# Peptides against a protein of PDB entry 3J47, part 129

Target 1, 121 residues: chain A of PDB entry 3J47
Amino acid sequence: IRLTNQLKSLKGLQSKLKDVVEYLDKVINKELPINHTILGKLQDVFNLLPNLGTPDDDEIDVENHDRINISNNLQKALTVKTNDELMVIYISNLVRSIIAFDDLIENKIQNKKIQEQRVKD
Target 2, 26 residues: chain B of PDB entry 3J47
Amino acid sequence: NAQYHLLVKQGDGLLTKLQKYGAAVR

## One batch from the design tools (peptide; made by RFdiffusion4, then SolubleMPNN)

Design b2_p28_7_s1 (from b2_p28_7, 19 letters changed)
Fold by OpenDDE base, seed 1:
Structure b2_p28_7_s1 (fold): chain B 121 residues (1-121), chain C 26 residues (1-26), chain A 28 residues (1-28)
Amino acid sequence: as target 1 above (121 residues)
Amino acid sequence: as target 2 above (26 residues)
Amino acid sequence: SEELDKQLEEMNRELQKVHDLLKELEKQ
């Protein structure tokens, strides 16, 4: 049961990460704006991550407590690290998208000025 | 966490401004 | 992480530059 839940969560995370990458590629290619829905899904993943490592089953034998604690600490540490990495990637992609939009706007303004000059000549 | 949410909010504000400019340039 | 803090500072500087450019475009 635990391994199946971890595998399901990992597959869910992998699918969401793939969707984020595909979205980021479309944003880089100027096909789509930043999607708040993808952000919401990432936040939902992060809010679920603390729950992915704690079996709420208080009935697992005291002798496995140390191995469970080590596994939970490692999983918590990996979760925190993954969260921080995803946050950095998100903000970096947001900044890149803003810069790309600014460049697009500037290019359109320049093209408009060139057209207005050609009509006056 | 709070600093990250503030940075995300600032980025969203900049995106909204860029969208307004993009609409004005059309 | 010190490296994470550096990346956040760099990104904040880039966001500020874009914000300043947008404010200048609002004046035109």
Scores: peptide ipSAE 0.237, ipTM 0.824, DockQ to the pose 0.032; fails the geometry check
Fold by OpenDDE base, seed 5:
Structure b2_p28_7_s1 (fold): chain B 121 residues (1-121), chain C 26 residues (1-26), chain A 28 residues (1-28)
Amino acid sequence: as target 1 above (121 residues)
Amino acid sequence: as target 2 above (26 residues)
Amino acid sequence: SEELDKQLEEMNRELQKVHDLLKELEKQ
């Protein structure tokens, strides 16, 4: 039961990770805006991942330990990959916010110059 | 990881400068 | 006005550096 749940969770995480990659690619290509709800759900999945990788210490036969370690390493690798992807999204949003703010500043400066010219005329 | 943290730090620094500039233009 | 224009140029230079770093991360 526990291994099956870990495998299901890993498959679910892998699917979510793929969805995030596809979403990231669309965001990078400016095809879609960033969906904060997807990011929040992904963070929740990651916060649950450490708990999915803790075998309850009691009855794990030594033979299953290697498969669990491989699964945990894969989960950790997937976690790192998704964290990196989330970070790329965050930076992309930051850059967009900076560009938008720069444009707002430039527009305000231009409007001020136009008003100053109208007062001199 | 380290390069990413550096990039985030640079972005945050730029955002802070931009905020100060926006406040000065008001 | 001139000081404001200099600050805008500096911000644009820093923005370009961040953009270049993002492109490098996309290649990895």
Scores: peptide ipSAE 0.259, ipTM 0.843, DockQ to the pose 0.064; fails the geometry check
Fold by OpenDDE base, seed 3:
Structure b2_p28_7_s1 (fold): chain B 121 residues (1-121), chain C 26 residues (1-26), chain A 28 residues (1-28)
Amino acid sequence: as target 1 above (121 residues)
Amino acid sequence: as target 2 above (26 residues)
Amino acid sequence: SEELDKQLEEMNRELQKVHDLLKELEKQ
């Protein structure tokens, strides 16, 4: 039971980490604008990840291990929440960029129509 | 997570369509 | 062209879906 729950949790983390990597790859490839706030929070997550997985030394009593596991689960839940919030901000910026490009395209189409009309006059 | 991934995928799809439009208007 | 207008409308519909999903995520 405990090992299965750990494996499920690890698989969930791995999936989320993959999603983050895919996001970063899109940013690196200039497919998406760099959001410094997302990058900063992502760095914070990456800096906290080793603290979630470092087996600190042998002698911490079973009760402390359960409290540490609960704290790690809470910290993980907070990290997930923060990640989701950052992702909402990211998508909101993406949507805003798409709208701005749509407006630019429409403006260009209108300018072209005006030029075509001026050539016919 | 799944809804979020779907949303990102839809946004990327829209961005791609918008890029194609931008190229067609150039 | 009518085809461009249709594609623009489709894009706007998809943008609205993205926006709605964002609002749902912000509520969680």
Scores: peptide ipSAE 0.255, ipTM 0.843, DockQ to the pose 0.170
Fold by OpenDDE base, seed 4:
Structure b2_p28_7_s1 (fold): chain B 121 residues (1-121), chain C 26 residues (1-26), chain A 28 residues (1-28)
Amino acid sequence: as target 1 above (121 residues)
Amino acid sequence: as target 2 above (26 residues)
Amino acid sequence: SEELDKQLEEMNRELQKVHDLLKELEKQ
């Protein structure tokens, strides 16, 4: 049971990490705008990740291994939460971009209508 | 997770549509 | 012009879908 839950959690983390990589690749390829807030939070996640995987703390007593495992579970939970927050921020920025483009499109349509009126006059 | 990925995909799809509309207005 | 107006309407419809999705995310 415990090992299966750890494997499930690890698979979940791996899937999320893959999604983050895919997002970063899209940003690098200029398919998506660079979002500094997303990047900052991703950096925070990556700065917390080394604390998940330093094997040098493996020498510490069963109680510390449970504390490390709790810390790892907390960091995993925080990573999940951070990922969820990042995606909410991403979607929010996407919506803001959509609204800005809508306004731009409306302005262009209005400008075209004004030009068409000037040609008819 | 799955619902969240679905939401992201829908947002990306919308962005793509918006880009097409922006190009058509140019 | 009419085609542009149709495209704008479609975009607004899609924007509303994204807005609805955001509201659903906020409920979680």
Scores: peptide ipSAE 0.264, ipTM 0.846, DockQ to the pose 0.159

Design b2_p28_7_s3 (from b2_p28_7, 20 letters changed)
Fold by OpenDDE base, seed 5:
Structure b2_p28_7_s3 (fold): chain B 121 residues (1-121), chain C 26 residues (1-26), chain A 28 residues (1-28)
Amino acid sequence: as target 1 above (121 residues)
Amino acid sequence: as target 2 above (26 residues)
Amino acid sequence: SSELDQQIENMNRILNQVHSLLEELEKQ
């Protein structure tokens, strides 16, 4: 029951984050105007994400190719001349990273559920 | 400009933490 | 187990913030 509720909540989060990404992409493409209130709330979301990682894992496993790619995408975003456009692109990349993290958490929860079920059988 | 740089710095920190967590879960 | 519980709590906090953000998007 508890694990199933957690999975449902995670799926709900993933869906909502996708909607945010779609909105940000429309703003980047100038299909919608930039809303400063929305950007502020997105910043608040990102400010809470640091609580998801244990601070003590000092092992910068530099080897994850995905880490270098995200950093490179940020560096590319920083080359854009318009600060507001850069901010939106940066936030979009952060949201994508959060979605990927949510998928990882979901996978971990599912794996735990499978292990617990195997022990009960 | 300064607020923008602060936001970027905070987000970079978050990305780094998310990446560390992802590595720990693997 | 405790670490996973903390992660779930953090996820729920993020969900609430994302929900608030979506509500603001719907107002535009």
Scores: peptide ipSAE 0.220, ipTM 0.796, DockQ to the pose 0.039; fails the geometry check
Fold by OpenDDE base, seed 3:
Structure b2_p28_7_s3 (fold): chain B 121 residues (1-121), chain C 26 residues (1-26), chain A 28 residues (1-28)
Amino acid sequence: as target 1 above (121 residues)
Amino acid sequence: as target 2 above (26 residues)
Amino acid sequence: SSELDQQIENMNRILNQVHSLLEELEKQ
C-alpha cells in the first residue's frame, strides 16, 4: 500500500513537470506571456532539491548523450539570447533535469521493492 | 539584472547536483 | 532506507509546489 502510493505520487509529479515544460515552451515561442509568479514557484521547487552530495569519481559511462545535450543547449543559449529568453530556456532545461531525477528515484524505489520481495522468498 | 544572475547561479547549482546524483545511482 | 524515505518526502514537497504552479497557470 505505502509503496504503491509513493509510485502513484511519483508518476503524478512526472506528469505535472511535463506540463510545466510544455508551458515554458509556449512562453519561449511567445504563445503565452512570462508569469513571474510561476517562475518564482519554479525557483522554490529547485531550492527543495536535495544537496546531492560527494563528487565520487568520474566513471565515463556511455549514457552521457542526454546529459551532454542539456549542458550544451544551456551553454549555447547563454551565449546568443536576451536575458529573459535565456532564463526561460534555462528553467525549461532544469525542469527536464528534475523529471530525469524523478525517474531515477522511481527506479530506486522499484529496486528496493524487488530486494524486499527477494528477502521474503 | 542581479535577480536574473542569481536565478541562473541557483539553477546551475541544481543542474550540477542532479548530474552528481545520476552518476551515483548508476 | 532512511535516505530513500527522505527523497520520497522531498518529491512530495516538489509535487505540491508543481500543483500550485498549475493552479496559477489556470488563472491566465
Scores: peptide ipSAE 0.216, ipTM 0.798, DockQ to the pose 0.038
Fold by OpenDDE base, seed 1:
Structure b2_p28_7_s3 (fold): chain B 121 residues (1-121), chain C 26 residues (1-26), chain A 28 residues (1-28)
Amino acid sequence: as target 1 above (121 residues)
Amino acid sequence: as target 2 above (26 residues)
Amino acid sequence: SSELDQQIENMNRILNQVHSLLEELEKQ
C-alpha cells in the first residue's frame, strides 16, 4: 500500500512536471504569456529540493556536473536573448532537475521494494 | 535584472544540492 | 527508514506545489 502510493505520487509529479515543461515551451514559442504566479510557484518547488538530499556528501558525480554544465552553457548561449527567454530556459532546466530527482526517488523506491521482497523470501 | 540573477544563483545552488543527493542515493 | 520517510514527505510537498502550479496554468 505505502509503496504503491509513493509510485502513484511520483507518477503524478512526473505528469505535472511534463505539463509545466509544455507550458514553458508554449511561452518560449510566444503562444502564451509568462505567468509570474507560475514562476513563483516553480521557484517554491525548487526551494524544496535542498531538503530532498543530505547536503553532506561532497562527492560531485562528474556525470551530473556535465548536465549542469550543459544547462549553464545553454543559458550562456541564450544570454543574448530577452530576459524573459532566459528565465524560461532557467525554469526549464529546473524542471529537468526535478524530473531527474523524481527518477532517483523512483529508483530508490524500487530498490527498497526489492530489498523488502528479499527479506520476505 | 538583479532578481533574475538572484533566482539563477538560487537555482544553481539547488541543482548542486540535488546532485549531492543523487550521489548519496547511489 | 527515517531518511526515506523524509524523502517521501519532501516529494509530497513538491507534488502539492506542482499541483498548485498546474491549477494556475489551467486558469490561463
Scores: peptide ipSAE 0.230, ipTM 0.798, DockQ to the pose 0.039
Fold by OpenDDE base, seed 2:
Structure b2_p28_7_s3 (fold): chain B 121 residues (1-121), chain C 26 residues (1-26), chain A 28 residues (1-28)
Amino acid sequence: as target 1 above (121 residues)
Amino acid sequence: as target 2 above (26 residues)
Amino acid sequence: SSELDQQIENMNRILNQVHSLLEELEKQ
């Protein structure tokens, strides 16, 4: 169950990251303005991010703090008048999403390693 | 402009690698 | 084991790329 949920989250994040990259490319090419819909999709990605920590309260607090910061950055970006500033914030959030995706992959690898060790014992 | 394009290109490359890695870790 | 080690290596390569992206973002 937990691994299946992580896989679902990874797939969701992967899809959203792809959409974000495609959107950024269109913005760079001046094909589309920065749209609030993309920021909403980024927020959805962050909501789909699993807790990257063990269920220890300390890791939950750090992740919540990061999510709050991301949400605040998104809200701040929505109030910014310049497309360039919005774009920088968007890229920053994209990078954060990529880091979170990497951490999720690492956690999955660790879980797999633990399971393989348990089968050998 | 050029720095932004570079950053987006790098992000796309990283995304592609993450996708491959996520598929391999299944 | 060897496959897992290769996966970890790939992850580390990705992390290095993320770090490079962060550095470029900080320069802007």
Scores: peptide ipSAE 0.247, ipTM 0.812, DockQ to the pose 0.189

Design b2_p28_8_s1 (from b2_p28_8, 21 letters changed)
Fold by OpenDDE base, seed 2:
Structure b2_p28_8_s1 (fold): chain B 121 residues (1-121), chain C 26 residues (1-26), chain A 28 residues (1-28)
Amino acid sequence: as target 1 above (121 residues)
Amino acid sequence: as target 2 above (26 residues)
Amino acid sequence: SSLDEQLDQLLENQQRLLTLINKMVDSL
């Protein structure tokens, strides 16, 4: 019963991760706008995911080793890909913030010049 | 790895510019 | 003063972001 419930939960998580990947692919293809809420939830999921690099020492027979390795490699590859995409989005937002800040600074400098000119007049 | 390091370096460069501008406006 | 406060908040956010990036780099 407990193992069956864990397997069902894992399958549910896998399905949800697939949906997220499909969403991210649509965002990459510019078919949909970036949803920050989905991205935040995805980050939370990744932070909650146990480090997929620890082989659980459970004596699971040699025949499943190839499928487990393929699944772990795919999960690692998907994690890396998602991390790269998140990083690109983060840097894009950082650049936009910097541009907005530069414009703000220029506006402040101009306002100071206008105030200084008004005091001289 | 190389693209990641380039991206981090660009971010650091932008932060440095932002700090210089913040100091100039203060 | 309000603009300076917004600037300080932006700088703090950028520092937090840089710290996060550095942690990500260190975790790779």
Scores: peptide ipSAE 0.327, ipTM 0.845, DockQ to the pose 0.466; fails the geometry check
Fold by OpenDDE base, seed 5:
Structure b2_p28_8_s1 (fold): chain B 121 residues (1-121), chain C 26 residues (1-26), chain A 28 residues (1-28)
Amino acid sequence: as target 1 above (121 residues)
Amino acid sequence: as target 2 above (26 residues)
Amino acid sequence: SSLDEQLDQLLENQQRLLTLINKMVDSL
């Protein structure tokens, strides 16, 4: 039951990660803004994944150990991939913020120039 | 990794430009 | 690990960028 739930959660995570990747590709292409809801759902999945990976110390049959290692490697790979995606989202937001501040600074410069011209007239 | 480093470099470049503009507004 | 070091560097860069952004906002 636990392993099946972990596999189902991993499949769900993989599907969500795929959706995040598709969303990130659209964000990279400037087709969509960053969706905070996707980020929140991803964080929730990551907060749940470590709790699913604690092996209960009890009856580890040898066949379960190989599946657990494969699951852990897949979880690590998915975690890395998702962290990379989150990082891309963060950088994209940061770049957008920088551009917005650049525009604000330019507007301030223009306003100062207009004021200086009005004082000279 | 390479795409990430490129994005980071682009962000740093934009930040540097923004700093120069901020200094010019002072 | 190399990944942890890269993550730490990213976090540091992010913090630096946020600090710079805040300084710029305060300067406006």
Scores: peptide ipSAE 0.322, ipTM 0.847, DockQ to the pose 0.038; fails the geometry check
Fold by OpenDDE base, seed 1:
Structure b2_p28_8_s1 (fold): chain B 121 residues (1-121), chain C 26 residues (1-26), chain A 28 residues (1-28)
Amino acid sequence: as target 1 above (121 residues)
Amino acid sequence: as target 2 above (26 residues)
Amino acid sequence: SSLDEQLDQLLENQQRLLTLINKMVDSL
């Protein structure tokens, strides 16, 4: 049961990672805003992942130990991959914010120039 | 990890410059 | 990797934005 749930969670995570990549592509193309809900759910999954890997102290046969280590390494690799994707999303948001601020600043400069011209007239 | 921290530091630097610019325009 | 290329593109975009911000500051 636990192994099946881990496999299902892994498949779900893989599907979500694909969705995140597709979302990132849409974000890069400026087609969609960031879905904070997806990011929050992904973070929640990662916060839960370390707790899912605590083996109960029962005598797990050597074959299960290797599978658990492989599963943990795969979970770590997936965690790193997701952290990288989250980082890309964060940087993309930062870039968008910078562009928006640049436009706002330019608009303020233009408005100031218009006001200065109106005072001179 | 090191690349992540570098990217975060660069992002923070950009944000700081943006904040300074926004304050100068006010 | 495709992710590494995306990261490099984001870094380049950040540098371009920084240059634009500096030009705007100099124009004030």
Scores: peptide ipSAE 0.351, ipTM 0.854, DockQ to the pose 0.031; fails the geometry check
Fold by OpenDDE base, seed 3:
Structure b2_p28_8_s1 (fold): chain B 121 residues (1-121), chain C 26 residues (1-26), chain A 28 residues (1-28)
Amino acid sequence: as target 1 above (121 residues)
Amino acid sequence: as target 2 above (26 residues)
Amino acid sequence: SSLDEQLDQLLENQQRLLTLINKMVDSL
């Protein structure tokens, strides 16, 4: 039962990660705004991932060694994928901030030029 | 991990530069 | 990976935007 629940949770995480990647692609393409709720949930999942990788040191029955290795490799792969997704989101937000500041700088340049023209007239 | 940390560091550097420019324009 | 390629593209976009901002600041 516990292993089945862990596998279901991991499959659920993988599905959510896929959904986040698809969402990030749409955000990069400016098709959708950033959903802060999705980001928060992804961060929560990431904060829980290190705890999922600690094998409870208790009943390591020898028959589960192959399943544990597969689970650990899958968890590591999912952690890497999650980190990459967080990076894409972070960089996307930085790019948006840069664009917004660029527009502000351009507006200030234009306002300065208008003021200089008014003083020369 | 190393590539992730490098990318985050580069992003933070960009943000810092952006903040300096915003302050210079004020 | 396709994700690594997307990250590289996004990083390149950030660098391009910084270059544009620098040019605008120099024009002030």
Scores: peptide ipSAE 0.355, ipTM 0.860, DockQ to the pose 0.032; fails the geometry check

Design b2_p28_8_s2 (from b2_p28_8, 20 letters changed)
Fold by OpenDDE base, seed 5:
Structure b2_p28_8_s2 (fold): chain B 121 residues (1-121), chain C 26 residues (1-26), chain A 28 residues (1-28)
Amino acid sequence: as target 1 above (121 residues)
Amino acid sequence: as target 2 above (26 residues)
Amino acid sequence: SELDEQMDRLIENMNRQLAEIRAMVDSL
């Protein structure tokens, strides 16, 4: 029963991760705005992923331990890789946002200078 | 790791510039 | 101006997000 629920949760997570990747690709391509609620829920899911893989329960046979260690190392490596990719995407979006605001600020400064010059003339 | 720290530093640098510009527009 | 207040709020949000990213990187 627990393994079936874990597999179902993993399949659900995989489907959601795919949907998130598709969403992130659309955000990278500027097709959709960033949804902070989706990103926050993703971060929560990723923070829970390391905890979902700690079976503290002592009893399962040595042959499963190597597969579990490989699966946990692979899951950790995939989690790290995915977190790294998400972090790069997030930082890239922040940088793009910062640049867009810098341009807005510069436009505002220029408009202010033009208005000040018009008042002096 | 080092590339991430570099990206974070670049973000912090840009943010500091934005803060300076925001203060100059007030 | 209202626009300046919006920009300040955005900068604060970005700062918070950068701090969260930094904490995440430092935890790796």
Scores: peptide ipSAE 0.313, ipTM 0.833, DockQ to the pose 0.510; fails the geometry check
Fold by OpenDDE base, seed 3:
Structure b2_p28_8_s2 (fold): chain B 121 residues (1-121), chain C 26 residues (1-26), chain A 28 residues (1-28)
Amino acid sequence: as target 1 above (121 residues)
Amino acid sequence: as target 2 above (26 residues)
Amino acid sequence: SELDEQMDRLIENMNRQLAEIRAMVDSL
């Protein structure tokens, strides 16, 4: 009973991970808009995943070692790609913020010049 | 890599301009 | 004065975040 429940939970997790991958593929293909909340939760999941690269499990069968290496390389590649996409979004928002502040500063300078002219009249 | 470095450099340039304007308004 | 302080805080935050992005790009 306990082992069967753990296997069922693991299968449920695997299904949810597959759904997430399918969602990310649709976002990459521009079929769906980027959802920042989903990306943030995915990053949290990746940060909670233990580094599967601890070499101390010397007894894992050779067939599992290749799968673990592929999984670690894929996880690293997905983490890098997600980080790059978030970086682009972040820089774009930063640039937009800078432009908005530049416009605000220019408006403040103009208002100051108008006040200085009114005091000289 | 080169495009990311260019984008970061553009952001730094805009920040430097913003700092100069902020100092001129003081 | 208060608007200038808010702008300075924003610039500091932006500089910190640009530095983090630069460090991340340099680590790739």
Scores: peptide ipSAE 0.232, ipTM 0.811, DockQ to the pose 0.563; fails the geometry check
Fold by OpenDDE base, seed 2:
Structure b2_p28_8_s2 (fold): chain B 121 residues (1-121), chain C 26 residues (1-26), chain A 28 residues (1-28)
Amino acid sequence: as target 1 above (121 residues)
Amino acid sequence: as target 2 above (26 residues)
Amino acid sequence: SELDEQMDRLIENMNRQLAEIRAMVDSL
């Protein structure tokens, strides 16, 4: 019973991860707009994933090692790809914010010059 | 990797401009 | 003065965030 429930949960997670990858591919191809809520949930999922970088501590039979390595490499590649996309979005938003602040500062400088000119007249 | 370094460099350039404007408003 | 202090704090926060992004990229 416990093992069957764990297998069902793992299959459900695998299906959800597939749907997420398909969604991310559509966003990359500009077929769909970026959904920040989905990206935040993905980041939370990746933060809950065990660090796929240490294969060293559990007696897992040698025959499952190749399939587990492919799954771990795929999850690592998906984590890296998602982190890369999140980073591009973050930097793009940061750059947009900086441009908007540059425009606000220029407007403030111009308004200050206009006020100083009105005091001299 | 190279695209990220370019994007970070662009952000640093914009921050440097923003700092110069902040100093000109004082 | 208060607006300039807010902008300075924002620039400092942006610099910190860009440094964190740079460290993340360098760790990849």
Scores: peptide ipSAE 0.268, ipTM 0.831, DockQ to the pose 0.563
Fold by OpenDDE base, seed 1:
Structure b2_p28_8_s2 (fold): chain B 121 residues (1-121), chain C 26 residues (1-26), chain A 28 residues (1-28)
Amino acid sequence: as target 1 above (121 residues)
Amino acid sequence: as target 2 above (26 residues)
Amino acid sequence: SELDEQMDRLIENMNRQLAEIRAMVDSL
């Protein structure tokens, strides 16, 4: 029973990961907008994944080592790609915030000039 | 890497300008 | 003014986040 539930959970996780990859591919192709919530959850999932990438256990069969290395390289590549996308989004939001502040500053300067004129009249 | 460093430098430059404008509006 | 305080808080947040990005890029 417990092992069967773990296998079912792993299959569910694999299905969700596939759905995320498909979503990311659609986002890359500009077919769908980037869902920040999905990317954030994906990042959280990657942060919760144990660093499987310490190469220091010399006792695991060469076939498992290659699969683990491929999985780790894929995970690293996905993490880097996700981080790069999040970074681009972050920079874009930063730029938008800067522009909005420039507009607010200009508005405040104009309002101050109007108030100074009203005090002189 | 170099593009990201350039973007960070541009962001720092914009923040410095915003700080100067904020100080001028006080 | 309250607007100046909001602007200062935003600038501080942006500086912190730019520093985090810089640290992330330097770690790559």
Scores: peptide ipSAE 0.257, ipTM 0.823, DockQ to the pose 0.593

